# Ledger of designs, part 168: peptides against a protein of PDB entry 2AZE

Target 1, 148 residues: chain A of PDB entry 2AZE
Amino acid sequence: AQECQNLEVERQRRLERIKQKQSQLQELILQQIAFKNLVQRNRHAEQQASRPPPPNSVIHLPFIIVNTSKKTVIDCSISNDKFEYLFNFDNTFEIHDDIEVLKRMGMACGLESGSCSAEDLKMARSLVPKALEPYVTEMAQGTVGGVF
Target 2, 101 residues: chain B of PDB entry 2AZE
Amino acid sequence: GRLEGLTQDLRQLQESEQQLDHLMNICTTQLRLLSEDTDSQRLAYVTCQDLRSIADPAEQMVMVIKAPPETQLQAVDSSENFQISLKSKQGPIDVFLCPEE

## One batch from the design tools (peptide; made by RFdiffusion4, then SolubleMPNN)

Design b1_p24_7_s2 (from b1_p24_7, 11 letters changed)
Fold by OpenDDE base, seed 3:
Structure b1_p24_7_s2 (fold): chain B 148 residues (1-148), chain C 101 residues (1-101), chain A 24 residues (1-24)
Amino acid sequence: as target 1 above (148 residues)
Amino acid sequence: as target 2 above (101 residues)
Amino acid sequence: MTRTLKHILPVVPSTRPQISGRLT
């Protein structure tokens, strides 16, 4: 009885770990797709324009974004060495990392929400190694996450 | 019996996890390759227009934060307090405003 | 001190910060 109990605990532990890793893998895949897609887009755009964009018109990764209503009053305190910032808002704000920005830009081909067109799915598959293609397909179908 | 069943389940789960780990390794390798490729890093950027597509500066103020490694970001967003604190120990933090136009 | 926010400049080396706190 004790042995079975120990194994049941271990079983549950492994199931939970697998679930977590599945989530992590999906996020990593989305990041890979988003990054590669972004690079590809920009390369194409620069080729078409025959020049890079103006330096002050772009933001290189990594970054994070904070957005709030333009009506929001923001007080910003900055240390002299710029090592510390303190922002006080009088209303709610949003924080987005660069990956989320890329997702919202469609760089992840809608895979993050399972909203892939046939063309989007084709693009997504083309941006990952062959070994990951089946998983991308499962993500698009919403069939990932089942018990192994 | 029950013990044999559990033992078999654990073996199967181990195999599944190993496969998952393998896929994760492949994925992380690809990400590392991207980070190490100079041309890719040069092209890894978004434009102001991109930012407008996710948060319109006509209605939203958009700030971009560039910070050194291991910078701490603490955010409080509640009815009582709306605050973001940034603290770097490895260099200055830069905060930029996305222009409306 | 309070400083004026600058226009977007991509040249500063950066990384993703570690986020903590309460978000509602």
Scores: peptide ipSAE 0.021, ipTM 0.870, DockQ to the pose 0.073; fails the geometry check
Fold by OpenDDE base, seed 1:
Structure b1_p24_7_s2 (fold): chain B 148 residues (1-148), chain C 101 residues (1-101), chain A 24 residues (1-24)
Amino acid sequence: as target 1 above (148 residues)
Amino acid sequence: as target 2 above (101 residues)
Amino acid sequence: MTRTLKHILPVVPSTRPQISGRLT
């Protein structure tokens, strides 16, 4: 009886850990797809233009985005060496990391929200190793969460 | 019996977790390869046009923060205080505004 | 110093900052 109880506790622990790893794997897959898709897009664009974009016209990863209403008043204090910044807003703001920006750009092919067309899914599958393709398919179908 | 059933369940869960670990290793390896590929890193960028697509440029301003590793960003967003604090110890922080065009 | 930010976009090496505090 005590042994069974111990095993039940272990079972629950493993289930929770698996759930966490599933979430982590999904995020990693989305990052991979987003990054590769971005690189592919830019490579194609530069090939078509026969030149890279001007250096000061692009922002390389990683970065953080802050957005707020144009009507928001922002006071900015900066140290002499630019090591410290302090922004005071008179209204709400939003902060997004580069991964979220890529998702909003559609670089993850809508896989993050389960909004993949057939072509989006095909693209997503093409951007991951073969071993990850079944998981990508399950993500698109919303069937991830079971025991594998 | 009950013990046998639980033992079987744990074995199956172990196999499932091992499979997940394997897939995660593959994925992590791919991300590492991307970070090590100079051409990929050169092409890992967004444009002002991209940034305008994520927020209405007519209504929103977009600020980009580029900071050295381990920079701390402290944000407060409440009814009484709206503040962002940036602190770097490894170099200067660069902040840019997306043009309005 | 306190000042208003300018509309500029140059590329510099960086890493993802750690975000703390309450966000909405």
Scores: peptide ipSAE 0.024, ipTM 0.872, DockQ to the pose 0.076
Fold by OpenDDE base, seed 2:
Structure b1_p24_7_s2 (fold): chain B 148 residues (1-148), chain C 101 residues (1-101), chain A 24 residues (1-24)
Amino acid sequence: as target 1 above (148 residues)
Amino acid sequence: as target 2 above (101 residues)
Amino acid sequence: MTRTLKHILPVVPSTRPQISGRLT
């Protein structure tokens, strides 16, 4: 029946939308955990040192990084107003956003790869509202993907 | 029948999506609160040591790019071309180098 | 490929650091 066909299309559309939202939620959770963990780390470090780090020694979010071999030759063209940049490399490069940097620093507690120790999971849970704790647990177990 | 089954599935999916939306709203709210907290923003930084843990300046050159929101990034990484293009609409872009230890 | 830069949080006013070599 035409009605059934229409509903099947709608069903598939909703399933795909849910999947996309699950991915977005996971990223939001990771961002929250990573950021809160970073702030906590830095607060503790500054307390221990009894002073903030030198202002020119830190990079505030947001940012991206580009890395390449020290042997790589880079040509850079910059517009007059600095609104446009063009970098030409003679070899391969890597680009990482600030989120990826935080993840590689362990700020997301390994949750991004489902590789959490018991302590990592405990930390991750402590950095989110109670309502999100079950989802964090599912992420750590790699069981996210089902429908509620 | 088939129609009744599909109808029920859609109702269940609707409830699931609503639960998901609720969780997303919680997350978004938390992130907004963090962005509005002055102390959190002051402490939202990484150090050169952190960057070295990602890419050691002894072997790698590390550039830090700070760009306004909505900045476009175009990257080509192939045998024929290695290029990064940045285009901002809201302000100037700053680029820094991370020093070696 | 072309994409828009992503951030964890919205850009807020902050002092721009001078780490070492400034290219701009």
Scores: peptide ipSAE 0.020, ipTM 0.865, DockQ to the pose 0.350
Fold by OpenDDE base, seed 4:
Structure b1_p24_7_s2 (fold): chain B 148 residues (1-148), chain C 101 residues (1-101), chain A 24 residues (1-24)
Amino acid sequence: as target 1 above (148 residues)
Amino acid sequence: as target 2 above (101 residues)
Amino acid sequence: MTRTLKHILPVVPSTRPQISGRLT
């Protein structure tokens, strides 16, 4: 019947929207964990050193990184006011945002790949509000997406 | 029947989406709180050693870009063109290199 | 001005830029 067809269309629409929101939520969770874990790490390190690091020895978020071979020739054009940059490379490069850097540093506890040790999972859970803990567990197990 | 089944499915999906929305709101709230906390922002940094763990300067050059809000980054990585363009609207862009130890 | 990049390290507040283009 036409009514059933309409409902099936709506069902599919909702499923797709849920899928998108699941992806967004996972990213938000990873960001939260990564940020909090980074802050915690640095706080501990500074406490152990009894002082903060020299200002020019660290890079505060947010940032992006670009990496390329040391052999890559880079030409950089900069406007006088430094509002505009143009980099030309003679070979391939990679761009990573700060969140990806944090993930590769292990700040997301391996949750991004579902590769968490028991300790990693415990850490991840401790860095989110209680309401998010079940979802963190699902992410670690790779079982997110039960609506499908 | 079919109608009843679909109706039930839609109800379940609605509940699932509402739960997701709730969780997302919690997450965004937490992130906002972090952004508003001065101490957290002070401690939200990486070191050159951290960056070396991602790309070793012995083999790779690591360049760090800090840009003001609403900066546009355009990147082309192809056999014919390897280019990054940065255009800010709110202030100067800073670029750093991490030295090799 | 065209320059060759050197090692530089100052501290500046910033935000995440919007990324567009093709990355391969």
Scores: peptide ipSAE 0.032, ipTM 0.874, DockQ to the pose 0.075

Design b1_p24_7_s3 (from b1_p24_7, 12 letters changed)
Fold by OpenDDE base, seed 3:
Structure b1_p24_7_s3 (fold): chain B 148 residues (1-148), chain C 101 residues (1-101), chain A 24 residues (1-24)
Amino acid sequence: as target 1 above (148 residues)
Amino acid sequence: as target 2 above (101 residues)
Amino acid sequence: MTRTLKHILPVVPSTRPQISGTLR
């Protein structure tokens, strides 16, 4: 009885760990797709323009974004060495990491929300190694979640 | 019996996790390759146009924060307090605003 | 809510802005 109990605990532990890893893998795949897609887009754009964009017109990864209504009053306090910042808002704000920005830009091909067209899915598949293509397909279909 | 069944389940779960780990390793390897590619790093950027596509500066103030690794971010967003604090230990923090159209 | 900024991607940026301000 005790032995079975121990194994049941371990079983549950492994199931939970697998679930977590599945989530992590999906996120990693989305990141890979988004990043590669971004790089590809920019490369193409620069080729078409025959020059890179002005240096102060772009923001390189990594970064985070804070957005709030233009009507929001923001008080910013900065240390002399710029090691510390304090922002006080009089209304709500949003924080987004760079990956979320890329997703909203469509760089993940809508795979993150299951809103992946046939063309988007084709693009997504093309941006991952062959071994990951089946998983990308499953993500698009919403069939990820089972044990391999 | 029950014990045999559980033992078999654990073996199957182990195999499944190994497959999952393998896929994750492939994925992380690809990401590392991208990080090591100078051209990819150079091209890993967003534009003001991109930022406008997710939050229009006509209606939203868009602030971009670039901070060194391990920078601590504390955010409070409640009816009583709206605050963001940043504390870097490895260098200065840079903040940028996205201009309007 | 406290969060430590991390490089979600194992990418080391080749350049880092040194002056805060308005993008152009």
Scores: peptide ipSAE 0.021, ipTM 0.866, DockQ to the pose 0.298
Fold by OpenDDE base, seed 4:
Formats: structure tokens, C-alpha cells, sequence
Structure b1_p24_7_s3 (fold): chain B 148 residues (1-148), chain C 101 residues (1-101), chain A 24 residues (1-24)
């Protein structure tokens, strides 16, 4: 019947929207965990050192990184006000945002790949509000998406 | 029947979406709180050693870009063109190199 | 041992580039 067809269309629409929101939520969770874990790590490190690091020895978020072979020739053009930059490379390069850097540092506890040790999972859970803990568990198990 | 089944499915999906919305609101709230906390922001940094773990300057040049929010970026990575362009609207862009250890 | 970051100094004035993305 036409009514059933209409409901099936709506069902599919909602499923797709839910899928999108699941992806967004997972990213938000990873960001939260990564940020909090980074802060915790640095707080501990500074306490052990009894002082903060020199200002020019660290990079505060947000940032991006660009890496290329040390043999790559880079030409850089910069506007006088430093509002515009143009980099020309003679070979390939990579760009990574700060979140990706944090993930590769292990700040997201391996949750991004569902590869969490028991300790990693415990850490991840401790860095989110209680309401998010079940979802963190699902992410670690790779079982997110039960609505499908 | 079919109609009843679909109706039930839609109800379940609605509940699922509402739960997701709730969880997302919690997450965004937490992130906002972090951004507003001075101590957290002070401690939200990486070191040269951290960056070396991503790309070792002994083999790779690592360039760090600090740009204001909403800075526009264009990147081309092809055999004919390897280029990155940046344009900010809110302030100057800073670029740093990570030295070798 | 503590290492410091090195600034890249301005070299050449730039022209307005074509933009396709946005940083957070």
C-alpha cells in the first residue's frame, strides 16, 4: 500500500540520519577523550618537573601539521601582514590536523580503531560523562550501529 | 502486519535518534567547557617529541601551522602541483619548524 | 633536553590564493 511505501521511505531517511549522527558523535567522543587525556598527561608531566615547559617548546591547540621529505624543496610566500601564505613543494606532502595527531599519540586510547586494552578502555571511560560510557564501550567493541 | 511493523520501526528509530541527540549535546557541552577553562587550554599542547612520533624530523620536515579560526586552506597534491595556500581573516598565521632531536 | 620551535620568517609577499577548505 502507498502508506507502507511512504513509511518505508521515512524509515530509510531516519536510518541514514542516524548513521550520520553516530559518526558525528563518535568523533566528538574521541575529541573529548583526546583533549582531556592530553591535558591530564601534561598536568602530570608539569607536576613532575615542578614547572611548565618553556613557551617556545610546545604547540598549543589548535594547530595543523605539514610534513614532507627533508629533501623536499619548499618555497614560501607570505603577505606582509602574515594573513596569507603560499607554500610550493617540489614533492608530495601530508597534512594532519591536531585531532589526528592526538589520535596517533594514543590520546584517544585506541578507541578510534576499536583497539583498546583494558587499561585504555578504563581510561577512556574515565574521561567522559557517565551517560557516554556505554557508547564508549560500544566503540571499543566495534558494535556501534545496532539500529541497522 | 506490515504497517504495524513499520510503525514500530519508526518509533524505535525516533527513540534512537533522540538518544543520539542527547549524547551529542553532552559531548558538545563538555568540549565547550574545556574551551572555556583557562587551565585546560594552558595544558592543551603537544611537544616536539610528540610531533616526532608522528613524523621524525630526521627523515621528514615537520611544519606546524597556527592559524586563527575560520582560516581558509587550499591544498593540491598532484604530480603537476604540490601546493598549500592559507588565508586568514581574523589575524596573522604563525608557522613553525620542529628541529631534529 | 628541551628543544624550541623555529619560526619561519616572511620571505616573499604573496598573492591571494584560491581557497577550497577551512580550518577549525
Amino acid sequence: as target 1 above (148 residues)
Amino acid sequence: as target 2 above (101 residues)
Amino acid sequence: MTRTLKHILPVVPSTRPQISGTLR
Scores: peptide ipSAE 0.024, ipTM 0.872, DockQ to the pose 0.038; fails the geometry check
Fold by OpenDDE base, seed 5:
Structure b1_p24_7_s3 (fold): chain B 148 residues (1-148), chain C 101 residues (1-101), chain A 24 residues (1-24)
Amino acid sequence: as target 1 above (148 residues)
Amino acid sequence: as target 2 above (101 residues)
Amino acid sequence: MTRTLKHILPVVPSTRPQISGTLR
């Protein structure tokens, strides 16, 4: 029946939307964990050092990084007001946003790849509200995508 | 029947989506709280040591770019062109080089 | 000594290229 066909289309639409939201939620969780873990790490480090690090020794979020071979020649054009930049490279480069950097630093506890240890998972769970803990567990197990 | 089955599926999916929306709201709220907390903002930083763990300055040149919100970014990485273009509307862009160890 | 980040200085004036996408 045409009605059934319409409902099937709607079902598929909803499934896709849910899938998208699951992906978004996972990213949000990872960001939250990464940020909180970073803050916690730095807080502890500063407490141990009894002072904050020198201002020029740290980069506050947000940021992006660009890396390339040290042999790469880079030409940089900058406007007088520094509103515009143009970088020309003679070879390939990589760009990483701050979230990716944090993930690579282990701030997301390996949850991003589902490779977190028991201790990593414990840390991850401790950095989210209770309502999100089950989902964190599912992420670690790779069992996300089911119907809630 | 088929209609009843589909209707039930849609109802279940609706409930699942509502749960997702709720969880997303929680996450978004937490992130906003982090962004609004002065102490958290102060402590949300990486060091040169951290950056070296991402790309070794002995082998790689590492630049850090801090740009205002809504800064336009264009990157081309191909055999024909290797380029990054930045254009800010809200303030100056700062670029830093991570020093060698 | 604490390692500090170095500012990159301009080499040439901007050419105002066309931009796609935005930073978060």
Scores: peptide ipSAE 0.083, ipTM 0.877, DockQ to the pose 0.037; fails the geometry check
Fold by OpenDDE base, seed 2:
Structure b1_p24_7_s3 (fold): chain B 148 residues (1-148), chain C 101 residues (1-101), chain A 24 residues (1-24)
Amino acid sequence: as target 1 above (148 residues)
Amino acid sequence: as target 2 above (101 residues)
Amino acid sequence: MTRTLKHILPVVPSTRPQISGTLR
């Protein structure tokens, strides 16, 4: 029946939308955990040092990084107003955003790969509201994907 | 029948999506609160040591780019061309290098 | 490929190091 066909299309649409939202939620959770963990780390470090880090020794979010071999030759063209940049490399390069940097620093507690120790999971749970804790647990176990 | 089954499925999916939306709203709210907290923003930084842990300046040149929101990045990484293009509409772009130890 | 730069927070205050170039 036409009615059934329409509902089947709608069902598939909703399932795909839910999947997309699950992915978005996971990323948001990772961002929250990574950011809070970073802030906590830096707060503790500054307290122990009794001072903030030296000026120009830190980079505040947001940022991206580009890395390449030290042997790579880079030509840079910059507009007068610094609104436009063009970098030409003679070899391959890598680009990482700040989120990826934080993840590689361990700020997301390994949750991004489902590789959490017991302590990592404890930390991750402590950095989210109570309502999100079950989802964090599912992420750590790699069991996210079901429908509520 | 089939129609009743599909109808029930859609109702269940609606409830599931509503629960998901609720969690997303909570998370988004938390991120907004963090972005509005002055102390958190002051402490939202990485150090050169952190960057070295990602790519060691002894072997790799590490360039940091700070660009306004909505900045466009175009990257080509092939045997024919290795290029990065940045275009901002909201302000100047700053570039930094992480020094060796 | 072309993409829009992403950052960890939807809106963040603009804080930059005093001097561009080589970090200290």
Scores: peptide ipSAE 0.021, ipTM 0.865, DockQ to the pose 0.278

Design b1_p24_7_s4 (from b1_p24_7, 11 letters changed)
Fold by OpenDDE base, seed 3:
Structure b1_p24_7_s4 (fold): chain B 148 residues (1-148), chain C 101 residues (1-101), chain A 24 residues (1-24)
Amino acid sequence: as target 1 above (148 residues)
Amino acid sequence: as target 2 above (101 residues)
Amino acid sequence: MTITLKHILPVVPSTRPSISGTLK
């Protein structure tokens, strides 16, 4: 009947929304793990060195990076107040946000690509609240996606 | 029947979504705690060595952009045009080059 | 690598959404 059809439409809508939220949750988990792991790494490193790194040797989050071939010619226009920049390249470039950088650094323990060793997974679990540990495990196993 | 099954499915989907929302709230809370902890903020940094691990300055030029919130970024990467434009409304934009060595 | 810098007026077209930092 028409009532069943209406419910099926709603069902599909909810399924899509859940799918989107699953993706968002996974990203949030990865961010949390990456940030905490980064902080942990740096804290340990500074303790070992008995001092923080030189102030001009580090880049604090947030940031983005742009990379291109060293052969690329770049024309940069900048306003006097540095409020506006315009970069013109003669070849392709890449843009990465800080989270992507952290992932590529391994700060997300390979969880983002399902490439977690047992030790990686242990680390990942240790960096999230207990309530999130089961989901981290599912991410590592590639079993995330089930609604029922 | 079909109606009963659909009704049950919708209830279960609602519960599943609520669980997701709960977990997401936990995550956002943790991230907020990190942003509010001055020591964590101080330690939330990468080095040029880290950047070299993802883009070797021997082959790639690496620029780091530090921009205020709400800065507009426009990028075009096509055979006809390769361009990045930045426009800040809240302060100056800083651009750094990661040295090769 | 060649980078040429020049000063401009603060008028640059932008079509993308604003940059969102992860940690603010």
Scores: peptide ipSAE 0.023, ipTM 0.864, DockQ to the pose 0.036
Fold by OpenDDE base, seed 5:
Structure b1_p24_7_s4 (fold): chain B 148 residues (1-148), chain C 101 residues (1-101), chain A 24 residues (1-24)
Amino acid sequence: as target 1 above (148 residues)
Amino acid sequence: as target 2 above (101 residues)
Amino acid sequence: MTITLKHILPVVPSTRPSISGTLK
């Protein structure tokens, strides 16, 4: 009885760990897809233009975005060496990391929200190693969570 | 019996976890390759048009922050305080604005 | 939109920090 109890506890522990790893894997897949899709998009665009974009027209990863109403008053304090910044807003703001930006751009093909069309899914699959394709499919179907 | 069943379950879960670990290793490898590829790094950028897709500069002010690794970011967004604090230890922090500011 | 840039105390004589740039 005690041994069974111990194993049941261990079972639950493993289930939780697997759940966590599933979440991590999904995020890693999304990042991979987003990055590769972004690179692919830009490569194609530059090829069509036969030149890279102007230096000041693009922001390279990594970055974060802060946005707020254009009416928001912002006080920014900066150290002399620019090692420290302090922004004070008089209203709410939003912060987005680069991955979130890429997702909102559709670089993850809508896979992150289950809004993946057949074409999106095809793109997503094409951007991952073959071993990951089944998992991408499961993500699109919303069936992730089962035991392998 | 119950013990045998639980033991079998644990073995199955172990196999599942091992598969997950394998897939994660593949993913991390791919991401590392991307980070080490100069061409990919060069092409890993967003444009002003991209940023407008998440926040329209006509309505929103958009700042882009580029900071060295391990920069500390603290944000307070409450009814009484709206603040962002950045502290870098590895170099200067750069802040950029989108057009139409 | 109003952005006020100022030094973080203590201030020492140096070039005034500013926003790095504007996207085009």
Scores: peptide ipSAE 0.021, ipTM 0.865, DockQ to the pose 0.061
Fold by OpenDDE base, seed 4:
Structure b1_p24_7_s4 (fold): chain B 148 residues (1-148), chain C 101 residues (1-101), chain A 24 residues (1-24)
Amino acid sequence: as target 1 above (148 residues)
Amino acid sequence: as target 2 above (101 residues)
Amino acid sequence: MTITLKHILPVVPSTRPSISGTLK
């Protein structure tokens, strides 16, 4: 009885650890797909245009986005060496990292929400190593963790 | 019995975790390779048009912040205070604005 | 490059917010 109880505790411990790793893996997969898809898109666009975009028209990763109403008053303090910034807003703002931006752009093929079309899923699968394809499929179907 | 069943479950969970570890290693390797590939990094960019798709510059001000690795970010968004603080240890921080179309 | 719009005003530094993170 005691041995069984100990194994139950261990089982629960492992289940929680696996759940955490699943979450981490899903995020890593989304990042990989988003990055590769972005690169592919831009490569194609530059080939079509037969030139790269103007230098000041693009923002390279990594970056973060801050957006707020155009009516928001922003007070900004910057150190002389530009190592420190302080922004004070009189209203709410939003912060997004580059991965979130890529997701909203559709670079993760809707996989982040399990909203992949057949073409999106095909694209997503093509952007990961073969070993990851089954997991991508599970993510698209929302069936990750079905072994539990 | 119950003991045998639990033992089997634990073995299966061990295999599942090992598989996850393997897949995660593959992913981290791929991401590292992307970060080390000069051509990929050159092409890893977004445009102002992309940013307009997530926040309309006609209604929203969109700032893009480029900061060195390990830059500290602190933010408060409450009725009493709306603030963002950035502190870099590895170099200057750059701020860009997405212009209107 | 640093870009400043008319609605962004330089001010004296104040207290830092309580929620923190780190950029990669």
Scores: peptide ipSAE 0.019, ipTM 0.862, DockQ to the pose 0.035
Fold by OpenDDE base, seed 1:
Structure b1_p24_7_s4 (fold): chain B 148 residues (1-148), chain C 101 residues (1-101), chain A 24 residues (1-24)
Amino acid sequence: as target 1 above (148 residues)
Amino acid sequence: as target 2 above (101 residues)
Amino acid sequence: MTITLKHILPVVPSTRPSISGTLK
């Protein structure tokens, strides 16, 4: 019947939206864990050194990085007011945002790939509000995807 | 019947989505709180050592870009063109190099 | 460790082509 068909279309629409939001939530959780873990790491490091790092030795978030072979020739042009940049490379390059950098640093505790040790999972859980802990556990187990 | 089953499914999916939205709101709230905490923002940094762990400076050149919000980025990576274009509307863009270790 | 500003050549501002992303 037409009515059932309409509801089936709506059902599929909602399922897709839920799936998208699940991905968004997982990313938000990873960001939160990564940021808090980074802050915690740096706080501890500064306490151990009894001083902050030299000002020109660190880059504060947000940022992006571009990497390429050392053999790559780069031509960089900048507008007078520094509002516009143009980079020309003679070979391939990679672009990474700060979140990806943090993940590769291990700041997300391997949760992004479901490669958490028991210690990593404990750390990850400690960096989120209580309401999010069950979801973190599911992410570590690779069991996220069901309807809750 | 079929109609009743579909109706029930839709209600269940709606409740699930609402729970999901709630969890997402918790996450965004936490991220906002971090952005508003001066000490956290002071400590939210990476070092050259961190960047070296991402791309080996012995083989790779690492460039850092800091730009104002809403800066437009265009990237082309093909056999005929390798280019990055940045255009800011809110202020100057800064570019840094991470030295070799 | 030191972060060094990249050496670049100043140019006249110009309109750039299509957008593939946005920094926040």
Scores: peptide ipSAE 0.020, ipTM 0.863, DockQ to the pose 0.037

